# Peptides against a protein of PDB entry 6CSU, part 77

Target 1, 51 residues: chain A of PDB entry 6CSU
Amino acid sequence: GALEELRGQYIKAVKKIKCDMLRYIQESKERAAEMVKAEVLRERQETARKM

## One batch from the design tools (peptide; made by RFdiffusion4, then SolubleMPNN)

Design b2_p24_5_s2 (from b2_p24_5, 14 letters changed)
Fold by OpenDDE base, seed 4:
Structure b2_p24_5_s2 (fold): chain B 51 residues (1-51), chain C 51 residues (1-51), chain A 24 residues (1-24)
Amino acid sequence: as target 1 above (51 residues)
Amino acid sequence: as target 1 above (51 residues)
Amino acid sequence: MDELLEMIKEELERADEFEKKLKE
């Protein structure tokens, strides 16, 4: 019935949001690490040019 | 330096998004719970009318 | 109805536990 369908939709939506949040956190950590690596590389290259 | 400044800005942005996501999921859960309660009430009222 | 509400309650509790982990 309508109540069971609503329950199913709710559970499905919550699970999707949970998965999206976990993926976002993981991807955000990876992006942060890559940004740090890129900046370190740029700084090293700039230092090398100035030497 | 530039590296620390960039890292700080990124971490600040990530923390803001994290807070926004937590608020979003909490509000979504509350809305879903209220929808279920409303449906239960409607079903009980309909049952009462049929009896 | 009581069984469905109990299942929903359990799902909400699991979601709350997940949110607690995210806040850590």
Scores: peptide ipSAE 0.071, ipTM 0.514, DockQ to the pose 0.144
Fold by OpenDDE base, seed 3:
Formats: structure tokens, sequence, C-alpha cells
Structure b2_p24_5_s2 (fold): chain B 51 residues (1-51), chain C 51 residues (1-51), chain A 24 residues (1-24)
């Protein structure tokens, strides 16, 4: 009935938002890790060139 | 009634999760530049020290 | 640091776009 449908919508919406959040967090962490790695490597080269 | 109460709970929960996500994004944005810059600065020192 | 700043700006832009989608 209407109550079950509303419950279903609630669960669906909460799951979607949770998944979106987790995906964003995961992607952000991955990009951050790659960015740091890349910049560390570049910085080593730049520092080496300046010495 | 029960339907309105459940609807209220649904709205409240979804809003809370949304707010938590927005807060996380904002805090992440605030930290991102600082973390990467700090790592690069540390790497400059480390690389320089090894040369 | 110019390259780093550019990457940071790009990441911040992605976060901003995600935030906009959440507010819609």
Amino acid sequence: as target 1 above (51 residues)
Amino acid sequence: as target 1 above (51 residues)
Amino acid sequence: MDELLEMIKEELERADEFEKKLKE
C-alpha cells in the first residue's frame, strides 16, 4: 500500500544518496592520491634540476 | 497519521544525509589544496636534503 | 607550483560541480 511504497521510496533515496557519497569519496581519494604521487615525482625532478 | 509521520521521517533523513554530504564536500575542498601543497613542500625539503 | 595549483583548481572545480548537483 501507500505506506509500503513510501517506505520503499525512502529506502531507495537513502541508498542512492549513500552510494553517491561513497562514490564521490572514493573517486576523490583516488584523484588525490594520484595527484600527490604525480606532484611528488615532478617536484623531485624540479628540485634536482635546480641543484 | 502514520503516512504523514513516515513521510516526515523520510524527508528528515534525506535532508540530513544531503547536509552531511555537502559538509563533507566543503571540508574536502578546504583540505585538498593544503594537503597537496604540504606534501610538495615536504618533498622539496627531502629531495634537497638527499642532494 | 604552477602545475600543482592548476591541478588543485581542477579538483576544486569538480567538487563544486558535484556540490551543485546535490543542491539541485
Scores: peptide ipSAE 0.065, ipTM 0.433, DockQ to the pose 0.598
Fold by OpenDDE base, seed 2:
Structure b2_p24_5_s2 (fold): chain B 51 residues (1-51), chain C 51 residues (1-51), chain A 24 residues (1-24)
Amino acid sequence: as target 1 above (51 residues)
Amino acid sequence: as target 1 above (51 residues)
Amino acid sequence: MDELLEMIKEELERADEFEKKLKE
């Protein structure tokens, strides 16, 4: 019935949200790590130019 | 320096994302709860009409 | 109906527990 369908839809939505959140956090961390890596490299290059 | 600033910005961004996601889940749960209440009420009304 | 409501309640409780873990 309609109530069972609603229950099923809700459970599915919650599971999807959970997965999306975890993926977003993971991807955000990865992007941040790459940005840090790039910045460290740039700073090393700048230091080298000033020497 | 630039690296420390980037780190700070990342931490701030992650905190914001966490808050946004938690709010989204909470709002989703609230909407789902209201939908369930509404459906239960409709089913009760339908049952009453059939009696 | 009562059984379905109980199942929904259990799912909501699991969602609450998940939120708590995310706040840690």
Scores: peptide ipSAE 0.070, ipTM 0.514, DockQ to the pose 0.138
Fold by OpenDDE base, seed 1:
Structure b2_p24_5_s2 (fold): chain B 51 residues (1-51), chain C 51 residues (1-51), chain A 24 residues (1-24)
Amino acid sequence: as target 1 above (51 residues)
Amino acid sequence: as target 1 above (51 residues)
Amino acid sequence: MDELLEMIKEELERADEFEKKLKE
């Protein structure tokens, strides 16, 4: 009935949000790690040029 | 020094990720709520047509 | 990140409570 369908739609929506968030978190963490690596490289290069 | 600057950039990146995620969650919840409302409306209309 | 995961867990908990209410 209508209540069962509503329940199903809500659960489906929440599950989708969970999956999207977990994926976004993972991708964001990966991007952050790459940004840190790039910054470390730049700093090392600048330090080397100043020595 | 270089370590302090790197730490600062890392903290900045993490804060940005946190803000982006919170916004994404909020937007996703709003979209989910709208999807549920639309589904309820469709079901009510179908029920009414069948009665 | 931990806070965001906790928010997701809270949403799932709210979904369970919603299901419980629908069964009353």
Scores: peptide ipSAE 0.066, ipTM 0.520, DockQ to the pose 0.045

Design b2_p24_5_s3 (from b2_p24_5, 12 letters changed)
Fold by OpenDDE base, seed 2:
Structure b2_p24_5_s3 (fold): chain B 51 residues (1-51), chain C 51 residues (1-51), chain A 24 residues (1-24)
Amino acid sequence: as target 1 above (51 residues)
Amino acid sequence: as target 1 above (51 residues)
Amino acid sequence: MEELKKMIEEQIERAEKFEEELLK
């Protein structure tokens, strides 16, 4: 019935949100890691130029 | 020094990611709530049409 | 409708707890 369908839709939506969130976290962590790597490289290059 | 600056940048990035994530979750919840409201309204309208 | 509301609220509560764990 309508109640079961609504329940099913909500559960499906929550599961999707959960998956999207986990993916967002993972991608954000990856981006942050890449930013740090790039910064370390820049600092090393800057230090080398000052020698 | 460069190490402290890098650490600061990392912490700042992590804080930003956390904020972005919380916002994403909040917006997702709001969307889910609106979907439920819309569904309830549709069901009420459908029931009314069947009377 | 009240039973449906209660069920939805319980699901939201579980989702919120999950979100808190993700932020640790």
Scores: peptide ipSAE 0.077, ipTM 0.509, DockQ to the pose 0.071
Fold by OpenDDE base, seed 4:
Structure b2_p24_5_s3 (fold): chain B 51 residues (1-51), chain C 51 residues (1-51), chain A 24 residues (1-24)
Amino acid sequence: as target 1 above (51 residues)
Amino acid sequence: as target 1 above (51 residues)
Amino acid sequence: MEELKKMIEEQIERAEKFEEELLK
C-alpha cells in the first residue's frame, strides 16, 4: 500500500545517500593518500638526485 | 497522520544528509586549500634557504 | 611542489563538480 511504498522509498533513499556519501569520503581519502605517496616518492627521488 | 509524518521524515532525512554532504565537501575543499598554502610556504622557505 | 599543487587543485575541482551534481 501507499504507506509501505513510502516507507520503502524512505529507506531506499536514505541508504543510497548514505552509501554515496561513504563512497565519496572513501575515494577522497584514497586520493589524498595517493597524493601523499606521490609527494613522498618525489622527495625521495629528489634526495637521491642530490646525493 | 502516519503517512504525512512518514513523508515528513523522508524529506527531512534527505535534506539533512544533503546538507551534511555539502558541509563535508566544503570542509574538504578548505583543507585542500590549506594544504596548498602550506606547501607553497614550504617551497618559498626552501628556495630562500638555497639562495 | 607544483605537481602537488596541481593535484590538490584537481581534487578541489572534482569536489566542486560533485557539489554541483548534488544541487541539481
Scores: peptide ipSAE 0.075, ipTM 0.430, DockQ to the pose 0.738
Fold by OpenDDE base, seed 3:
Structure b2_p24_5_s3 (fold): chain B 51 residues (1-51), chain C 51 residues (1-51), chain A 24 residues (1-24)
Amino acid sequence: as target 1 above (51 residues)
Amino acid sequence: as target 1 above (51 residues)
Amino acid sequence: MEELKKMIEEQIERAEKFEEELLK
């Protein structure tokens, strides 16, 4: 019935949002780590050229 | 009616979770930006000391 | 219907607690 469908949709939506958040956090951490790594390497070169 | 109220609560809950996720993303981006900034500054010093 | 409402409210509360932990 309509009530069970609504309940099912709500549970599904909450679960999806939770999964999306966890995935976003994990991907964000990975991207942040790689970005820092790349920036550090570039900055080493830049600083070395200026010395 | 009660069914419309329940539907309203479902919509409200989904909107809240969406807003919380967007806020988390924004705050995460800000923290990431500051972290990169700090790391670049530290790496400049470290590289300069080794030259 | 009241029981369904209660279940939804409990799920909202759990989701909010989860979101709060993620924001730390």
Scores: peptide ipSAE 0.079, ipTM 0.413, DockQ to the pose 0.027
Fold by OpenDDE base, seed 1:
Structure b2_p24_5_s3 (fold): chain B 51 residues (1-51), chain C 51 residues (1-51), chain A 24 residues (1-24)
Amino acid sequence: as target 1 above (51 residues)
Amino acid sequence: as target 1 above (51 residues)
Amino acid sequence: MEELKKMIEEQIERAEKFEEELLK
């Protein structure tokens, strides 16, 4: 019935929110990690130039 | 140094993303639950009227 | 991330139980 369908839609929506947010946080972490990696490489190159 | 500061900013950003995600999912669940509750009440009232 | 996944899964389980009670 209508109540069961609404319950199903609610649970489906919550699961979708979970998946979307996990993807968002993962992608954000990966971008941040790549920025850190790039900065580390620049700093190491700068140090090497000063030696 | 610059590396420690960047690492600190990375960790802070990840923590903020985590908090934002938890808040968003909680608010979305609460809104969905309220919609279901309202529908349950309407269906129960309709059933009562038919009795 | 694993702890966060567990927290979300627990919240979903609680939500499912809540809706089951509403349907009774």
Scores: peptide ipSAE 0.084, ipTM 0.527, DockQ to the pose 0.078

Design b2_p24_5_s4 (from b2_p24_5, 10 letters changed)
Fold by OpenDDE base, seed 1:
Structure b2_p24_5_s4 (fold): chain B 51 residues (1-51), chain C 51 residues (1-51), chain A 24 residues (1-24)
Amino acid sequence: as target 1 above (51 residues)
Amino acid sequence: as target 1 above (51 residues)
Amino acid sequence: MDELLELIEEQLERAEEFEEKLKE
């Protein structure tokens, strides 16, 4: 019935939210890690140029 | 230095994502609960009309 | 209907437990 369908929609929505947010967090962490790696490399190069 | 600043920005971004995730789930849960309450009320009214 | 409401309430409780785990 309508109530069962609504329950199903709720569960589906919560699962989708969870998956979307976990993916977003993972992708954000990966981008941040790449930015840090790039910055470390630049800083090491700058230090080497000053030596 | 720049590396510490990037680390700080990373931590801040992750914290914001976590907060946004919790808020989105909470708001979705509240909306779902209100829809359920409304549906239950309608079903009770329909049952009463059939009696 | 009462059984369905109970199932929904249980799902809401599990969602709250999930939120608490995310805060940890």
Scores: peptide ipSAE 0.070, ipTM 0.539, DockQ to the pose 0.135
Fold by OpenDDE base, seed 4:
Structure b2_p24_5_s4 (fold): chain B 51 residues (1-51), chain C 51 residues (1-51), chain A 24 residues (1-24)
Amino acid sequence: as target 1 above (51 residues)
Amino acid sequence: as target 1 above (51 residues)
Amino acid sequence: MDELLELIEEQLERAEEFEEKLKE
């Protein structure tokens, strides 16, 4: 019935949100890691040039 | 240094996102619960009218 | 949804830990 359909739609929506959030977190984590990695490399290069 | 400052900015941004996501999830949960309650009430009314 | 909240919190914690390791 309509109640079961609504429940099904809710479960589907929650699963979609979960997947989207996990993907967003993973991608944001990767972007942040790349930014930090790039900064570490830059600072190491600058340190090397100043020695 | 610049690396620590960059990290600090990222952590600040992540904390903001975390708070926003927690709020969104809580609000969506509440809305979904209210929708289910409303649908249950509607179906009970329709059942009563058909008896 | 409580499970999702816990998962998000765990992911954020792991991201912070990974950034700290990259800093070293």
Scores: peptide ipSAE 0.116, ipTM 0.560, DockQ to the pose 0.066; fails the geometry check
Fold by OpenDDE base, seed 5:
Structure b2_p24_5_s4 (fold): chain B 51 residues (1-51), chain C 51 residues (1-51), chain A 24 residues (1-24)
Amino acid sequence: as target 1 above (51 residues)
Amino acid sequence: as target 1 above (51 residues)
Amino acid sequence: MDELLELIEEQLERAEEFEEKLKE
């Protein structure tokens, strides 16, 4: 009935929140890794220039 | 040195990710709760109309 | 109805586990 339909809608919403959260975490980690990689390369260039 | 600075930047980035995710989870839960509340009210109105 | 309630509880439990991991 109507109560079962409401429960179904809630489950669907929770599943979407979970998926969105996991995707955001993954993308955030990837962005952080790329920033670190870029910084390492810049530091290597700085070191080379001072030698 | 440069390596310590890079490590510091990484730690700062991770802390930001953590804070953003906690905020996202909290806001998502609040939105989900509000949607459920609204749906329950609509269902009560539907039931009343059919009585 | 009992099956749907159980599914909801399982989803909430998983969400709470994620929160705990993020707080560590």
Scores: peptide ipSAE 0.070, ipTM 0.534, DockQ to the pose 0.107
Fold by OpenDDE base, seed 3:
Structure b2_p24_5_s4 (fold): chain B 51 residues (1-51), chain C 51 residues (1-51), chain A 24 residues (1-24)
Amino acid sequence: as target 1 above (51 residues)
Amino acid sequence: as target 1 above (51 residues)
Amino acid sequence: MDELLELIEEQLERAEEFEEKLKE
């Protein structure tokens, strides 16, 4: 019935949001670590070239 | 009626979680940009000191 | 961002409670 459909939609929506958030957080942490690592290496070279 | 009220509560709850997620994403992006900027500046100094 | 994550976790917990109410 309508109530069960609404319940199903709510559960599905909340689970999707939770999963999307956890994935975003995890991927964001990984990308941030790699981005910092890459930028540190690039900046070492850039600074060295300007010495 | 009761179904409309329940639907309203569902929509409100999902919107709240979604809004919190979007805020987290936005703030995370801003902080990530500042962290990278700060790390670049620190690494320039570190590299320069070791020349 | 620990505070915002905590807030989101609290919202998710309330959402789980709402799911249980929908089962009644």
Scores: peptide ipSAE 0.115, ipTM 0.552, DockQ to the pose 0.059; fails the geometry check

Design b2_p24_6_s1 (from b2_p24_6, 9 letters changed)
Fold by OpenDDE base, seed 5:
Structure b2_p24_6_s1 (fold): chain B 51 residues (1-51), chain C 51 residues (1-51), chain A 24 residues (1-24)
Amino acid sequence: as target 1 above (51 residues)
Amino acid sequence: as target 1 above (51 residues)
Amino acid sequence: AEEEEEIERRAEAIEKEARVLLAE
């Protein structure tokens, strides 16, 4: 009935949001790792030049 | 009635999940920025000691 | 940044869809 369908729609929406969050977390970790790597390399160069 | 209240509760819950997700994104960006800063500082020290 | 913006857009779309569906 309408109540069961309404509950189903809510559960579906929650699951979709959860999946998007999990994907964001995974992709964010990968981007953060690459960003740190890039910044470390740049800082190494700058520090070396300033020595 | 009960159906209208349930509808309202589901909308409220979905909005809360959305807000939690957006907050997580914001906090994740802040943590990533701080992580980069910390790694840059550590790398600067290591590079300086190795020179 | 693009993925974050996409997630935000998707979240808004989900909220809108939920609102429409729950109003039926």
Scores: peptide ipSAE 0.142, ipTM 0.515, DockQ to the pose 0.021
Fold by OpenDDE base, seed 4:
Structure b2_p24_6_s1 (fold): chain B 51 residues (1-51), chain C 51 residues (1-51), chain A 24 residues (1-24)
Amino acid sequence: as target 1 above (51 residues)
Amino acid sequence: as target 1 above (51 residues)
Amino acid sequence: AEEEEEIERRAEAIEKEARVLLAE
């Protein structure tokens, strides 16, 4: 009935939001890892120049 | 009636999940920035020891 | 930033869909 359909549609909407969030988290972790690697390389060069 | 209350609860829950997700994204960015700063500080110390 | 904007767009779309469905 209409109530069961409404409940199903709500659950589906929540699942879509969850999936988008999980994807963002994964992509954010990958970008963060690359950013850290780049920063470490730059910092090694900078500290070496100052020593 | 009960059906209208349920409809209201569903839309309110979806809005809350959206807000929670956006907050999580903002907090994730802040944590990432702090992790990068911490890594830079550690790398400066490590590079200095090796020079 | 692009992923954040995409999530916001999708979240708004989901809210719009939910509002339409729940208004029936």
Scores: peptide ipSAE 0.134, ipTM 0.506, DockQ to the pose 0.020
Fold by OpenDDE base, seed 1:
Structure b2_p24_6_s1 (fold): chain B 51 residues (1-51), chain C 51 residues (1-51), chain A 24 residues (1-24)
Amino acid sequence: as target 1 above (51 residues)
Amino acid sequence: as target 1 above (51 residues)
Amino acid sequence: AEEEEEIERRAEAIEKEARVLLAE
């Protein structure tokens, strides 16, 4: 009936939001890891030059 | 009626998920900045000890 | 900022789709 159809449509929308969030989180983690790696490398070199 | 009330509740829940996602993004950026600062500090100290 | 705006646009699109579906 109409109530079951509304529930189904809501669940579909929520699942789509969840998938988009998980993708964003995964991509954000990958970018963050690369930024940290680059910063650590630069900092090692800078510290070595100052000693 | 009951159907309109249920529809309103579902739309409200979807909007809440959107807001929670945007908040997560903002908080994630703040945590990432703090993580980078902490990692840079640790790396400076570690590099200094190994030289 | 670009990533945040993209997620916001996607969230708005999903919300709009949900509203249309629930109105049917």
Scores: peptide ipSAE 0.135, ipTM 0.506, DockQ to the pose 0.021
Fold by OpenDDE base, seed 2:
Structure b2_p24_6_s1 (fold): chain B 51 residues (1-51), chain C 51 residues (1-51), chain A 24 residues (1-24)
Amino acid sequence: as target 1 above (51 residues)
Amino acid sequence: as target 1 above (51 residues)
Amino acid sequence: AEEEEEIERRAEAIEKEARVLLAE
């Protein structure tokens, strides 16, 4: 009935939001890891140059 | 009626999930910035010690 | 900022879709 259909549509919308969130989290983690790696390398070079 | 109230509750729940997601993104950015800052400081110390 | 704006736009699109679906 109408209530079951409404519930189904809500669950579908929630699942879409969840998927977008998980994708963003995964991509953000990957970018953060690369950023930290690059920053560590740059800092080693800069510190070595100054000393 | 009951159906309209249920619809309203589902819309409210979706909006809450959106807000929670945006908050998570903001907090994640702040944590990432602090992590990079801390890593740079640690790397400076470690490099200086090894040289 | 660009990534946050993109996610916000996607979230708004999902909310709009949900509102339309629940109005049926």
Scores: peptide ipSAE 0.129, ipTM 0.499, DockQ to the pose 0.022

Design b2_p24_6_s2 (from b2_p24_6, 9 letters changed)
Fold by OpenDDE base, seed 2:
Structure b2_p24_6_s2 (fold): chain B 51 residues (1-51), chain C 51 residues (1-51), chain A 24 residues (1-24)
Amino acid sequence: as target 1 above (51 residues)
Amino acid sequence: as target 1 above (51 residues)
Amino acid sequence: MEEEEETRRLAEAIEEEARRLLEE
């Protein structure tokens, strides 16, 4: 019935949001790693120039 | 009725999840910025020692 | 950077809260 269908839709939506959050975290970690790597490289150059 | 109550609960839960996700994203960005800052400071010291 | 484990715990807590709301 309508109640069972609505409950099913809710559970499906919650599962999707959970998956989206986990994916966002994984992608954020990857972007952060690349950002740190790039910043370290730039900082080496900047430090060397100031010395 | 039961259908309207379930619909209300669904909307409330989805809004809560959305808010938690947005907060997580904001806090994650702040933590990432602090990590980059800390890494830059460490790298300056490391580079200076190697020169 | 956020630890994946912390995110998983948050997602599980949200899911449990949502489940409780449906059972009311």
Scores: peptide ipSAE 0.110, ipTM 0.480, DockQ to the pose 0.025; fails the geometry check
Fold by OpenDDE base, seed 5:
Structure b2_p24_6_s2 (fold): chain B 51 residues (1-51), chain C 51 residues (1-51), chain A 24 residues (1-24)
Amino acid sequence: as target 1 above (51 residues)
Amino acid sequence: as target 1 above (51 residues)
Amino acid sequence: MEEEEETRRLAEAIEEEARRLLEE
């Protein structure tokens, strides 16, 4: 009935949110890794210029 | 009735999840910023030792 | 950076809370 249908919709929405969160975290981790790599390389050059 | 109660629970849960996600995103950004600062500082010292 | 594992735990906790709300 309507109660079971609403229950099903709720579970589906929660699962979607979970997937969105996991994807966001994975993408955030990838962006962070790239930022660190780029910053480390730039900092090496900047530090070397100051020596 | 039971249908209205379930609807209320759904709305409450979705709002909670939204708040948790926003908090997580904010904390993740803060940790990422701190990680970059720490990595830059460490790299300065490492590069300096190699000069 | 949050470890994917930590987020998995958070997501699981949220799902469990959601299930509890539906079972009440």
Scores: peptide ipSAE 0.109, ipTM 0.479, DockQ to the pose 0.025
Fold by OpenDDE base, seed 3:
Structure b2_p24_6_s2 (fold): chain B 51 residues (1-51), chain C 51 residues (1-51), chain A 24 residues (1-24)
Amino acid sequence: as target 1 above (51 residues)
Amino acid sequence: as target 1 above (51 residues)
Amino acid sequence: MEEEEETRRLAEAIEEEARRLLEE
């Protein structure tokens, strides 16, 4: 019935949100790692040019 | 009735989870920005010492 | 960036809270 459907929708929504959070964190970590790597390499060149 | 109450609880829970996610994202971005800044400054010193 | 473990704990806590709200 309507109550069971609403409960099912709630559980589904919560599970989806959990998955979205975990995926966001994983992707954020990957992007951060690449960003740091790129910035470090760029900064090496910048610092070297200023010497 | 019971259905309206459950609907209200569902909406409230989803809103809370959304707010928690947004807060987490915001805090994560702030921490990432500070980490990148710190890493850039550290790398400047490291690169300078290797010259 | 943030530790996967901390995020997992947060997600689990939110899921538990959501489950409690459903059971009220």
Scores: peptide ipSAE 0.109, ipTM 0.477, DockQ to the pose 0.025; fails the geometry check
Fold by OpenDDE base, seed 4:
Structure b2_p24_6_s2 (fold): chain B 51 residues (1-51), chain C 51 residues (1-51), chain A 24 residues (1-24)
Amino acid sequence: as target 1 above (51 residues)
Amino acid sequence: as target 1 above (51 residues)
Amino acid sequence: MEEEEETRRLAEAIEEEARRLLEE
């Protein structure tokens, strides 16, 4: 019935959101690591030029 | 009735999850920016010591 | 970059809240 369908849709939506959050976290960590690496390399060059 | 209440709960829960996600994204960006800044400062010191 | 553990806890808390709402 409509109530059971709504409950099913609710659970499905929550599961999807959870998956999206976890994926976002993983992708965010990867992007952050790459940004740090790139910034460190740039900073190394800048510091070397100042020496 | 139960169906209307469940619908209301569903909408409320989805809105809450959305808000939590948006807050998490914002806080994640801020923490990432601070992490990059800190890493750049550490790298500057390391590079200076290698010169 | 986020503490994966903190966000995992958030996701779990959301799921628990969702479960409670469904049981009402």
Scores: peptide ipSAE 0.110, ipTM 0.483, DockQ to the pose 0.025

